Peptides against a protein of PDB entry 5A53. Designs and how they scored, part 120

Target 1, 230 residues: chain A of PDB entry 5A53
Amino acid sequence: LVENVKQALFIPGQSCNKNLHDIMVDLSALKKPDMKRFNRKNDIHPFEDMSPLEFFSEKNDCSLMVLMTSSKKRKNNMTFIRTFGYKIYDMIELMVADNFKLLSDFKKLTFTVGLKPMFTFQGAAFDTHPVYKQIKSLFLDFFRGESTDLQDVAGLQHVISMTIQGDFQDGEPLPNVLFRVYKLKSYKSDQGGKRLPRIELVEIGPRLDFKIGRIHTPSPDMVTEAHKKP

## One batch from the design tools (peptide; made by RFdiffusion4, then SolubleMPNN)

Design b2_p15_4_s4 (from b2_p15_4, 8 letters changed)
Fold by OpenDDE base, seed 1:
Structure b2_p15_4_s4 (fold): chain B 230 residues (1-230), chain A 15 residues (1-15)
Amino acid sequence: as target 1 above (230 residues)
Amino acid sequence: SAKELFEQLLKLEKL
């Protein structure tokens, strides 16, 4: 079965700045070859009118979109959008904190294009809380697409770690999600005459702390329809 | 930590 890998479209909004552009370039590099980027700014306000995004989804055959915007209220905002049948399924605003690191801030390591990352999620809320469940689903869908069979362990080069920053109670502001990317470095260690494979995790970037913003959740009917199509 | 992440990965490879 040829996996129908979901295509991503990265869209600079009218308020896109240099930092967001650099973040867009680095994050989109992890989605190659299944990625398109617009070179022109587009004036899109997805929580006011979703129709331009639906049009771009259909025109570009992309079921994943990322809109890059920045304002005083929503600085370094990445709006992640998923479509189903070129209609908006869900949206989430993830604002990148100012402490971000680019790929250029890390030791450049060669990576194979098109390898799917492994994900790790730290925090019970990724399985229980509706917003964090959406984030988990989104990032898995964005980078893995459909579940590959177990056989791709031999091709594992990258690990994406997503951590909820601290505990929270009901009614409190949702903690940030810490996004980290690691390369698996295998080396042969001669320990005591036995070649034990050692694996080290090397951070490669980007390093992003996501503040959660506005969300759009699908209707129950759309959830049911999206799960019926393999 | 990278160690904790590695331990979690080892648990996932056993699944």
Scores: peptide ipSAE 0.022, ipTM 0.639, DockQ to the pose 0.037
Fold by OpenDDE base, seed 3:
Structure b2_p15_4_s4 (fold): chain B 230 residues (1-230), chain A 15 residues (1-15)
Amino acid sequence: as target 1 above (230 residues)
Amino acid sequence: SAKELFEQLLKLEKL
């Protein structure tokens, strides 16, 4: 089975600024080599007209897209888009809070390009609440690609952690999602002649707190088609 | 599983 790794396209919107560009560069670095970036701004409003994104999906053979925009209402907004058959499957706005950290803010650790990250999700709502289920599905699709059954634990170098920031009730605003990236560091501790393998998690960035914005959910027909095993 | 190992690791690192 040829692993059909989903390709990602990062698109600067018309309102893209330096901070969003830097966030785009750092987040897209985690998707290498399966990533393309546009260098030019594009005037795209995906919740008004999705047709330009469908065109870009087909033209670039990318089933994942991220649109970078910023306004007073939606500051530092990353719109994540998935396509199926080059048609829009789903969309979600994730706004980056001002407390973000870039890769340059962390100790430079060499990362191996092409290693699949392990994911962790903290919060029961990732399995029960429709919006958080979509976020979980999106990030798994975005960074994991097709799971080969052999998660070679020996190849595990990176961890992506996603945490729901606090509890919430029905009708309350949805808590932010805390996005963190760690490198697994194995140490041989020589304590008293016994070499115990010690594993430490080192944050490598970027550090992003996502506020949830607008959502487009797939049609029931598209869900059925996307889940048909070939 | 790799998942179980990771969940154990997160508990240890108080993440």
Scores: peptide ipSAE 0.019, ipTM 0.631, DockQ to the pose 0.031
Fold by OpenDDE base, seed 2:
Structure b2_p15_4_s4 (fold): chain B 230 residues (1-230), chain A 15 residues (1-15)
Amino acid sequence: as target 1 above (230 residues)
Amino acid sequence: SAKELFEQLLKLEKL
C-alpha cells in the first residue's frame, strides 16, 4: 500500500522573524522526510487572498502548508492550511506563546526520521468542540497521514501530546493548546535479576503553547468531496 | 505529568 503521505510546505511570510524561523525549522524536522521549506519570505495574507497558497499547494504538490507570520496582534503566528485538490480546505492560526522551547533547549536525542508519532489528546473538547476537533484533525493529518495502519508498537519512538490548557465555558476565549513532544526511551533495568522493561518519556521538543486565532472552515461541498474516498 | 501521560499510554497499549 503506497501510503499517500501528505507533504507539508513551510512558508516564511514577510513578517517572519528569527523566533518563527527557528520554530519552523524545529516543527518541520518532525515532518521529515515529508516536508519542504521555503528559504525566501513570501508576502501572503491567507485570510485576505488564498490564491497564492493554492498556487503553492499545486506547484509543490503539498496538501499541507504552514505560513509563518508575526505582528503585534498575531505574534509568532503559524497559519496551518490544508488543501484538497490544491484548493483551500481549511485554515487555522496558531500563535506560539513566548515561553516556547526549541529542540536546542532539550537533550539532543537521536531519532529515526520518518517514524510516525503517536498522539495523545488531553481535553474533552478535542472530541466535542468544533475548533478543537479541527485542531485534532489537523495535527493527526499533518503528522500521521491518512493511514490508520496500526503503528507497529515496536516502531513507536515519539509521542506528541496536545493538551487544552484549562477549562472554558461557552463565550470564553479558547484556552491554549499545549504541544509537547516526547521520545520513548526503553531501559533494561537490571533490578534484582528481573529485567523489567522500563519505559521513560523524555521531552525532546519543541515545546509550543498555541494560542488559537482565526479559522477558515471548509464548505459543505468540499467536506463531501474530501470524504469521498475513491 | 509525564507520568500520567505514560500511564495513559500504557492503558492504550492494553486496549
Scores: peptide ipSAE 0.021, ipTM 0.631, DockQ to the pose 0.035
Fold by OpenDDE base, seed 5:
Structure b2_p15_4_s4 (fold): chain B 230 residues (1-230), chain A 15 residues (1-15)
Amino acid sequence: as target 1 above (230 residues)
Amino acid sequence: SAKELFEQLLKLEKL
């Protein structure tokens, strides 16, 4: 079975700035080779009209899209879009906080392109709260593609950590999601003639704190169709 | 911390 790895399209919106462009470049580097980037700005307002995104999904054969926009109300906004049959399945706005770090802010480490990251999710709400469940689903879908049962542990190079920033109650603003990327680094420690493999996590970036914005949820019918395995 | 996360990961994945 050829893993039908979902392709991602990164789209600069009309309001895309340098910071968002840099974030786009760094985040899309983790999706190589299964990504495309537009070089031109596109005037797209996905919560007003979704049709341009459906058009781009079909024309580029991309079931994942990220729209890069920035305004006073929604600064450094990454709208993550998924399509099913080139129709909008879901959307979520994730605004990058100003404390972001680029790959250039970390020690450059060599990595193999195309290795699937391991994911870790910290916070019970990732399994219980509908918004955080959508975020979990989105990021798993975005970076892993098809769930292969065999995580080749031998091929594990990257860990993506997603943490809900603090506890919250019903009716409170949803805490940010802390996105962190680590490289697994194995060391041979010589302790007393036994070479114990020591593994360390080294942050490699980007470092993104996501503020949750607007959400579009799929219709029940689209959920049913999307879960029908062919 | 990254260290704590790592220790948790080692426990979970039998790495």
Scores: peptide ipSAE 0.022, ipTM 0.634, DockQ to the pose 0.034

Design b2_p15_5_s1 (from b2_p15_5, 12 letters changed)
Fold by OpenDDE base, seed 4:
Structure b2_p15_5_s1 (fold): chain B 230 residues (1-230), chain A 15 residues (1-15)
Amino acid sequence: as target 1 above (230 residues)
Amino acid sequence: RVIIKVPLDPNLFKD
């Protein structure tokens, strides 16, 4: 079964600033060609009213959305939204820390658009904690592209790395998620007469540290429907 | 510039 690639819609909110716009451009470049961007600001408050997002999901045939907003309380906020049947499935606020790096901050490397990324997740909580499970699921869903049974190794170009920044206990604030993008470089190494393939990961950007904000979780019924294989 | 060198396990390429 070839699952259709999920399309993403990037939406600048009313409070979208230059920094968020630049972040949006760079992050959305990783989703090309399966990405749309609005050029106009939209006054959307998804945790108050979800209806405008459901409308945009249906109108643009996008099951993934990212709303770009910034306020004193929620600076550089990227609200990631998933829909199922054009209804809100889940939402999560991920605020970009001020130490972000854009693609222009890295050595310009040639990048082929449309190649499927590899993923790495660092931190046990990605498999145990409900919030980090949602983040893992979201980013896999967002960037995995087409599910092909044939993994052509020749199509592997880049790695998306997500790391939980440190350990935490119950009741403590959730650590940031460190988002990093690397280009894969393969080298032939001669070690002791054996040619061992060596892979180097070179950071290409963007570099984003995500602070976790508000979350909307799906209803049990929506979870059941979304996991039904056709 | 973070360069992560990942040694590939030769077993990953065994058919």
Scores: peptide ipSAE 0.011, ipTM 0.398, DockQ to the pose 0.037
Fold by OpenDDE base, seed 3:
Structure b2_p15_5_s1 (fold): chain B 230 residues (1-230), chain A 15 residues (1-15)
Amino acid sequence: as target 1 above (230 residues)
Amino acid sequence: RVIIKVPLDPNLFKD
């Protein structure tokens, strides 16, 4: 079963500001062509009422949504939502730290739209801790793109890196997740008559440090239904 | 310095 590419909908909330808008534009550029953006602010509070998001999921045929909000308690907050059958599957708040960098802060490198990114995850908790497992699953699902049978090797241009910022123990606050995007640059190095391929990773942005906020986990029934292979 | 091991497709190096 070739699953259709999941479409993402970016929604500015009522408290969306210029910084969040810029972050939204840059992050959504990585999801092209499988992305829609609303131009108008919407008053949505997903942890109080999820029904407006389910409505938007169905109306726009988007199984991925990102809500952009900001408050004193939750500054630069990106709420990532996944739906299954247009019902809320899971949600997670990821707050962008003030040290963020936009695409304009990096050297303009042309990237081909629609190429699948490679992923790297740094931190054992991505495989063991429920919250970080959800984050890993979310980002893999978000940027998976088209399932091509031919891994066109020529299509491996981008690396998305996610790093847990330090170690933590049970009961401690969860460390931030460092989100980085790199372009693979191949150089023909002519060293001593041997052409050795040199590969460099060049950061292209955006650069985002995510503080983890509130989480909605899927019901056991929804997990079972979502994993049923037709 | 975070060393990121990216699994590279060996075919990326075939001219």
Scores: peptide ipSAE 0.010, ipTM 0.399, DockQ to the pose 0.039
Fold by OpenDDE base, seed 1:
Structure b2_p15_5_s1 (fold): chain B 230 residues (1-230), chain A 15 residues (1-15)
Amino acid sequence: as target 1 above (230 residues)
Amino acid sequence: RVIIKVPLDPNLFKD
């Protein structure tokens, strides 16, 4: 079954600023060609009323949405939303720390549009803790791209690395998630007369440290329906 | 230079 590639809609909220706009542009570039961006600000408060997001999901045929907002309490906030049947499945607020880097802050490396990223997750909590499991699921789903049985190894150009920043105990604030993007560079290494391919990882950006905010989790029934293979 | 050993597990994308 060729699963239809999930389309992403990037929505600037009413409080969207220049920094968030720039972050939106850079992050959405990694989702090309399977993304749309609104040019107009929309006054959306997803944790108060989800109906506008469900409407946008259906109208634009996008099962992935990212709302860009900023306030004193939730600075540089990217709300990631997934829908199933154009109804809200889950939501998570990920606030970008001020130490972010844009693509322009790195050496410009050409990347081919539409290539699937490889993923790496650092931190045991990505497999055990419900919030980090949701983050892992979200980013894998967001960047999955076309389900091709033929993994052309030649098509693996970049790696998305997600790291939990430090250890934490129960009841403590959840550590940030460090989002990093690397390009694979293959060098012909003549080491010891054997041409061993040397692969180097070069950071290409954006660099984002995500502080975790509010979360909406799906009902058990919706989880069951979303995992039903058609 | 952060050398990340990316486990190229092609099964990471298997349902």
Scores: peptide ipSAE 0.011, ipTM 0.409, DockQ to the pose 0.075
Fold by OpenDDE base, seed 5:
Structure b2_p15_5_s1 (fold): chain B 230 residues (1-230), chain A 15 residues (1-15)
Amino acid sequence: as target 1 above (230 residues)
Amino acid sequence: RVIIKVPLDPNLFKD
């Protein structure tokens, strides 16, 4: 079963600002061609009423959504939503810290649109802690792209790195997740007649430090349904 | 086997 590539819908909330708009543009560029963006602000409060998001999921045939909102309490907030059967599966608020960098802040590098990124996850909690497991699952799902049987290693251009910022104990605030995007550059090194391919990672942006906010977890029934292979 | 050495410090790539 070739799973259809999940489409992402980026939704400016009523409180969407210029910074969030710019972040939205840059992050959605990584999801091309499998993304849509609304140009109009929508008054959506997903943790109060999820119905508008389910409506948008169905009407746009998008199982991934990102709501862009900003307030004093939740500045530069990206709410990532997944749907299953156009019903809300899970949600997570990821607030972008003020130290963000846009694609324009980095040296422009030529990239091919639609290439599947490789992911790296740094931090044991990505495999053990429920919240970080959800984040890992979300980003893998969000950027999975076309399931090409041939991992054309020659087509690997991008690496997305996600790092948990430091250690934490039970009951402590969850550390930020550092989101970084790199391009793979291959250099032919002429060292001693052996052309060893040197691969370097070059940061291309955006650079986002995510503070974790509110979470909606799926019901056990929805988890079971979503994992049922058709 | 593509060995991608990811630097441990995400800030190591300060241009």
Scores: peptide ipSAE 0.015, ipTM 0.451, DockQ to the pose 0.037

Design b2_p15_5_s2 (from b2_p15_5, 12 letters changed)
Fold by OpenDDE base, seed 5:
Structure b2_p15_5_s2 (fold): chain B 230 residues (1-230), chain A 15 residues (1-15)
Amino acid sequence: as target 1 above (230 residues)
Amino acid sequence: RVVIKVPLDPNRYKV
């Protein structure tokens, strides 16, 4: 079963600012060619009414959506939405901290569009805590790209690193998720006649620290239906 | 087995 690559739709909300627009452009560049962007602002409040998002999912054939909004309470907010059968499956607000870096803040490296990133997750909570499990699932799903059977190591160009910023206990605020993007750079080391390939990770951006906001979780029935392989 | 050494400090690679 060749699963069709999930298409992403980036939607500027009414409160979308320049910083969020720039973040949107840079993050969506990593999803090319499987990405659409709206140029017009849309007045969407997904935690009040999800119907506009379901409409956009169906009309654009996009099962992934990112709504860009900003307010005093939820500054630089990226609401990540997944749909199943064009109905809302889950949503999560990820607010970008002010310390973000754009692709322009890093040394410009050429990259091939459409290569599948490797993910690394740092923090036990990605496997145990429901919210971080959802984040892990979301980002893996968002950037999965083409399911090529050949994980050609030669095709591995990017690493996306997601790190939980520190330890936390029950009842404490959830630590931020540090999103980092690296390019693999191979160097030939001339050590003593054995050319050991040295692989270095070079940060290419964007650099985003995500503060976790509101979450919508799928119903048990939707989870069951979404996991049914056709 | 590609061993990717991820630096423990995500800030260590200030290019």
Scores: peptide ipSAE 0.010, ipTM 0.409, DockQ to the pose 0.036
Fold by OpenDDE base, seed 4:
Structure b2_p15_5_s2 (fold): chain B 230 residues (1-230), chain A 15 residues (1-15)
Amino acid sequence: as target 1 above (230 residues)
Amino acid sequence: RVVIKVPLDPNRYKV
């Protein structure tokens, strides 16, 4: 079974600002060519009414959506939505901290559109804690791209790094997730007559620190249906 | 602990 590449739809909310628009443009560039963006603002409140998102999922054939909103309470908020059969599967609010960096803040490096990223996850909670497990699942699903054969592994140019910012105990606020994007650079090091391939990671952006907001989790039945192998 | 995941279905290594 060749899984079809999941398409993403980026939606400016009514409260979308310039900074959040710029973040949207830069983050969505990593999802090209499997990405659509709306140019018009839409008045969507997904935690009050999910029906407009289900409508957009179906009409655009997108199983991934990102709603861009900003308020005093939820500044630079990216609501990530997944659908299954055009019905809401899960949602999570990820608010971008003010220390963000755009692609323009980094040295201009050309990247090939459509290449699959490698992922690195730092923090045990990505494997144990329900919220961080959802974040891990979401980002892997979001950027998985086309099914590549083993031969295409040599073409991997990008690494997406996700780090939980510090330790936490039960009942404490969940630490931010640090989102970083790197390009792999291969250097031929001639040290001591041995050519050792040296691989370096160079940050290319965007740089985003995500504060975790509200979450919608799928029903057990939807989880079962979504994991059924066709 | 750094976990590198390539978004490859682990089942694709069973050629």
Scores: peptide ipSAE 0.007, ipTM 0.392, DockQ to the pose 0.073
Fold by OpenDDE base, seed 2:
Structure b2_p15_5_s2 (fold): chain B 230 residues (1-230), chain A 15 residues (1-15)
Amino acid sequence: as target 1 above (230 residues)
Amino acid sequence: RVVIKVPLDPNRYKV
């Protein structure tokens, strides 16, 4: 079963600012070629009315959406939405902290579009805590790309690292998720006859610290339907 | 065995 690559739609909200736009451009670049961006702002409030997102999902054939909004309460907010059958499956607000870095802040490296990233998750909560499990699921789903049977190690060019920022206890505010992107750089080390391939990780950006906001979880029925393999 | 050393500290690369 070759699952079709999920397409992502990036939507500037009415309150989208320059910083969010730049973040959108950079993050969406990692989703190429499986990405669409709207150039116009849309007045969408997904936690008040989801119907516009369902409409956009269907119209654009995008099962992934990212809405860019900013307010005093929810600054630099990226609402990640997944749909199933063009109906809202889940949503999560991830607010980008002000310490973000754009691709332009890093050394420009050649990047092959369409290669599947490797993921690394740092923090036990990614496997145990419902919110972090959703984040893990979302990002894996968002960036999975084509299921090539051959993990051509030669095709592995980049790593997406997601780290939970510190420990937390029950009832405490959820720590930020640190989003980092690295390129694998192979060096032929000519040292001493044993050509051990030296692989270095070079950060390429964007660098995003995500503060977790509001969440919408799928209905049990929709979970069942979404997990039905045809 | 390719050991990918992932930087454990995502802030270690303070440029």
Scores: peptide ipSAE 0.008, ipTM 0.387, DockQ to the pose 0.037
Fold by OpenDDE base, seed 1:
Structure b2_p15_5_s2 (fold): chain B 230 residues (1-230), chain A 15 residues (1-15)
Amino acid sequence: as target 1 above (230 residues)
Amino acid sequence: RVVIKVPLDPNRYKV
């Protein structure tokens, strides 16, 4: 069963600013061709009323959504939403820290559109802590792309690195997640007459530090239904 | 009342 590639919808909220717009453009470029962007602001408050998002999911045939909002309490907030059967499955607020870098801040490297990134996760909590498990699941699901058959190792151009910023104990604020994007640069190094393939990771952006906000978790029943193989 | 202006044609979004 080739699972259809999940489509993403990027939605500017009423409070969307220039910085969030630029972040939206750059992050959505990594999801091409499986991405739609709204050009109009929409007044959506997902933790108060989810019905507008369910409506957008169905009307646009998008199971992934990103709502761009900003306030004093939740500056540069990207709410990531997943739907199942056009109903809300889960939501998470990820606030972008002010130290962000856009694609324009890096050396422009040509990349092929539609290539699946490889992921790396740094931090044990990605496998043990419920919130970080949700983040890991979300980003893997968001950027999964086409199920490439095993053969296209030749198609690996991008690495997305996600790092938990430091250690934390129970009851402490959850550390930020450091989002980094690298391009794999292969070059033939002539070291000692043997052409050893050398691979370098070159950061290409965007660079985003995510502060974790509010979360909506699916019911156990929705988890069971979403994992049912047809 | 959240007035969601859904564009009539979901395909009109130039990627």
Scores: peptide ipSAE 0.000, ipTM 0.327, DockQ to the pose 0.018

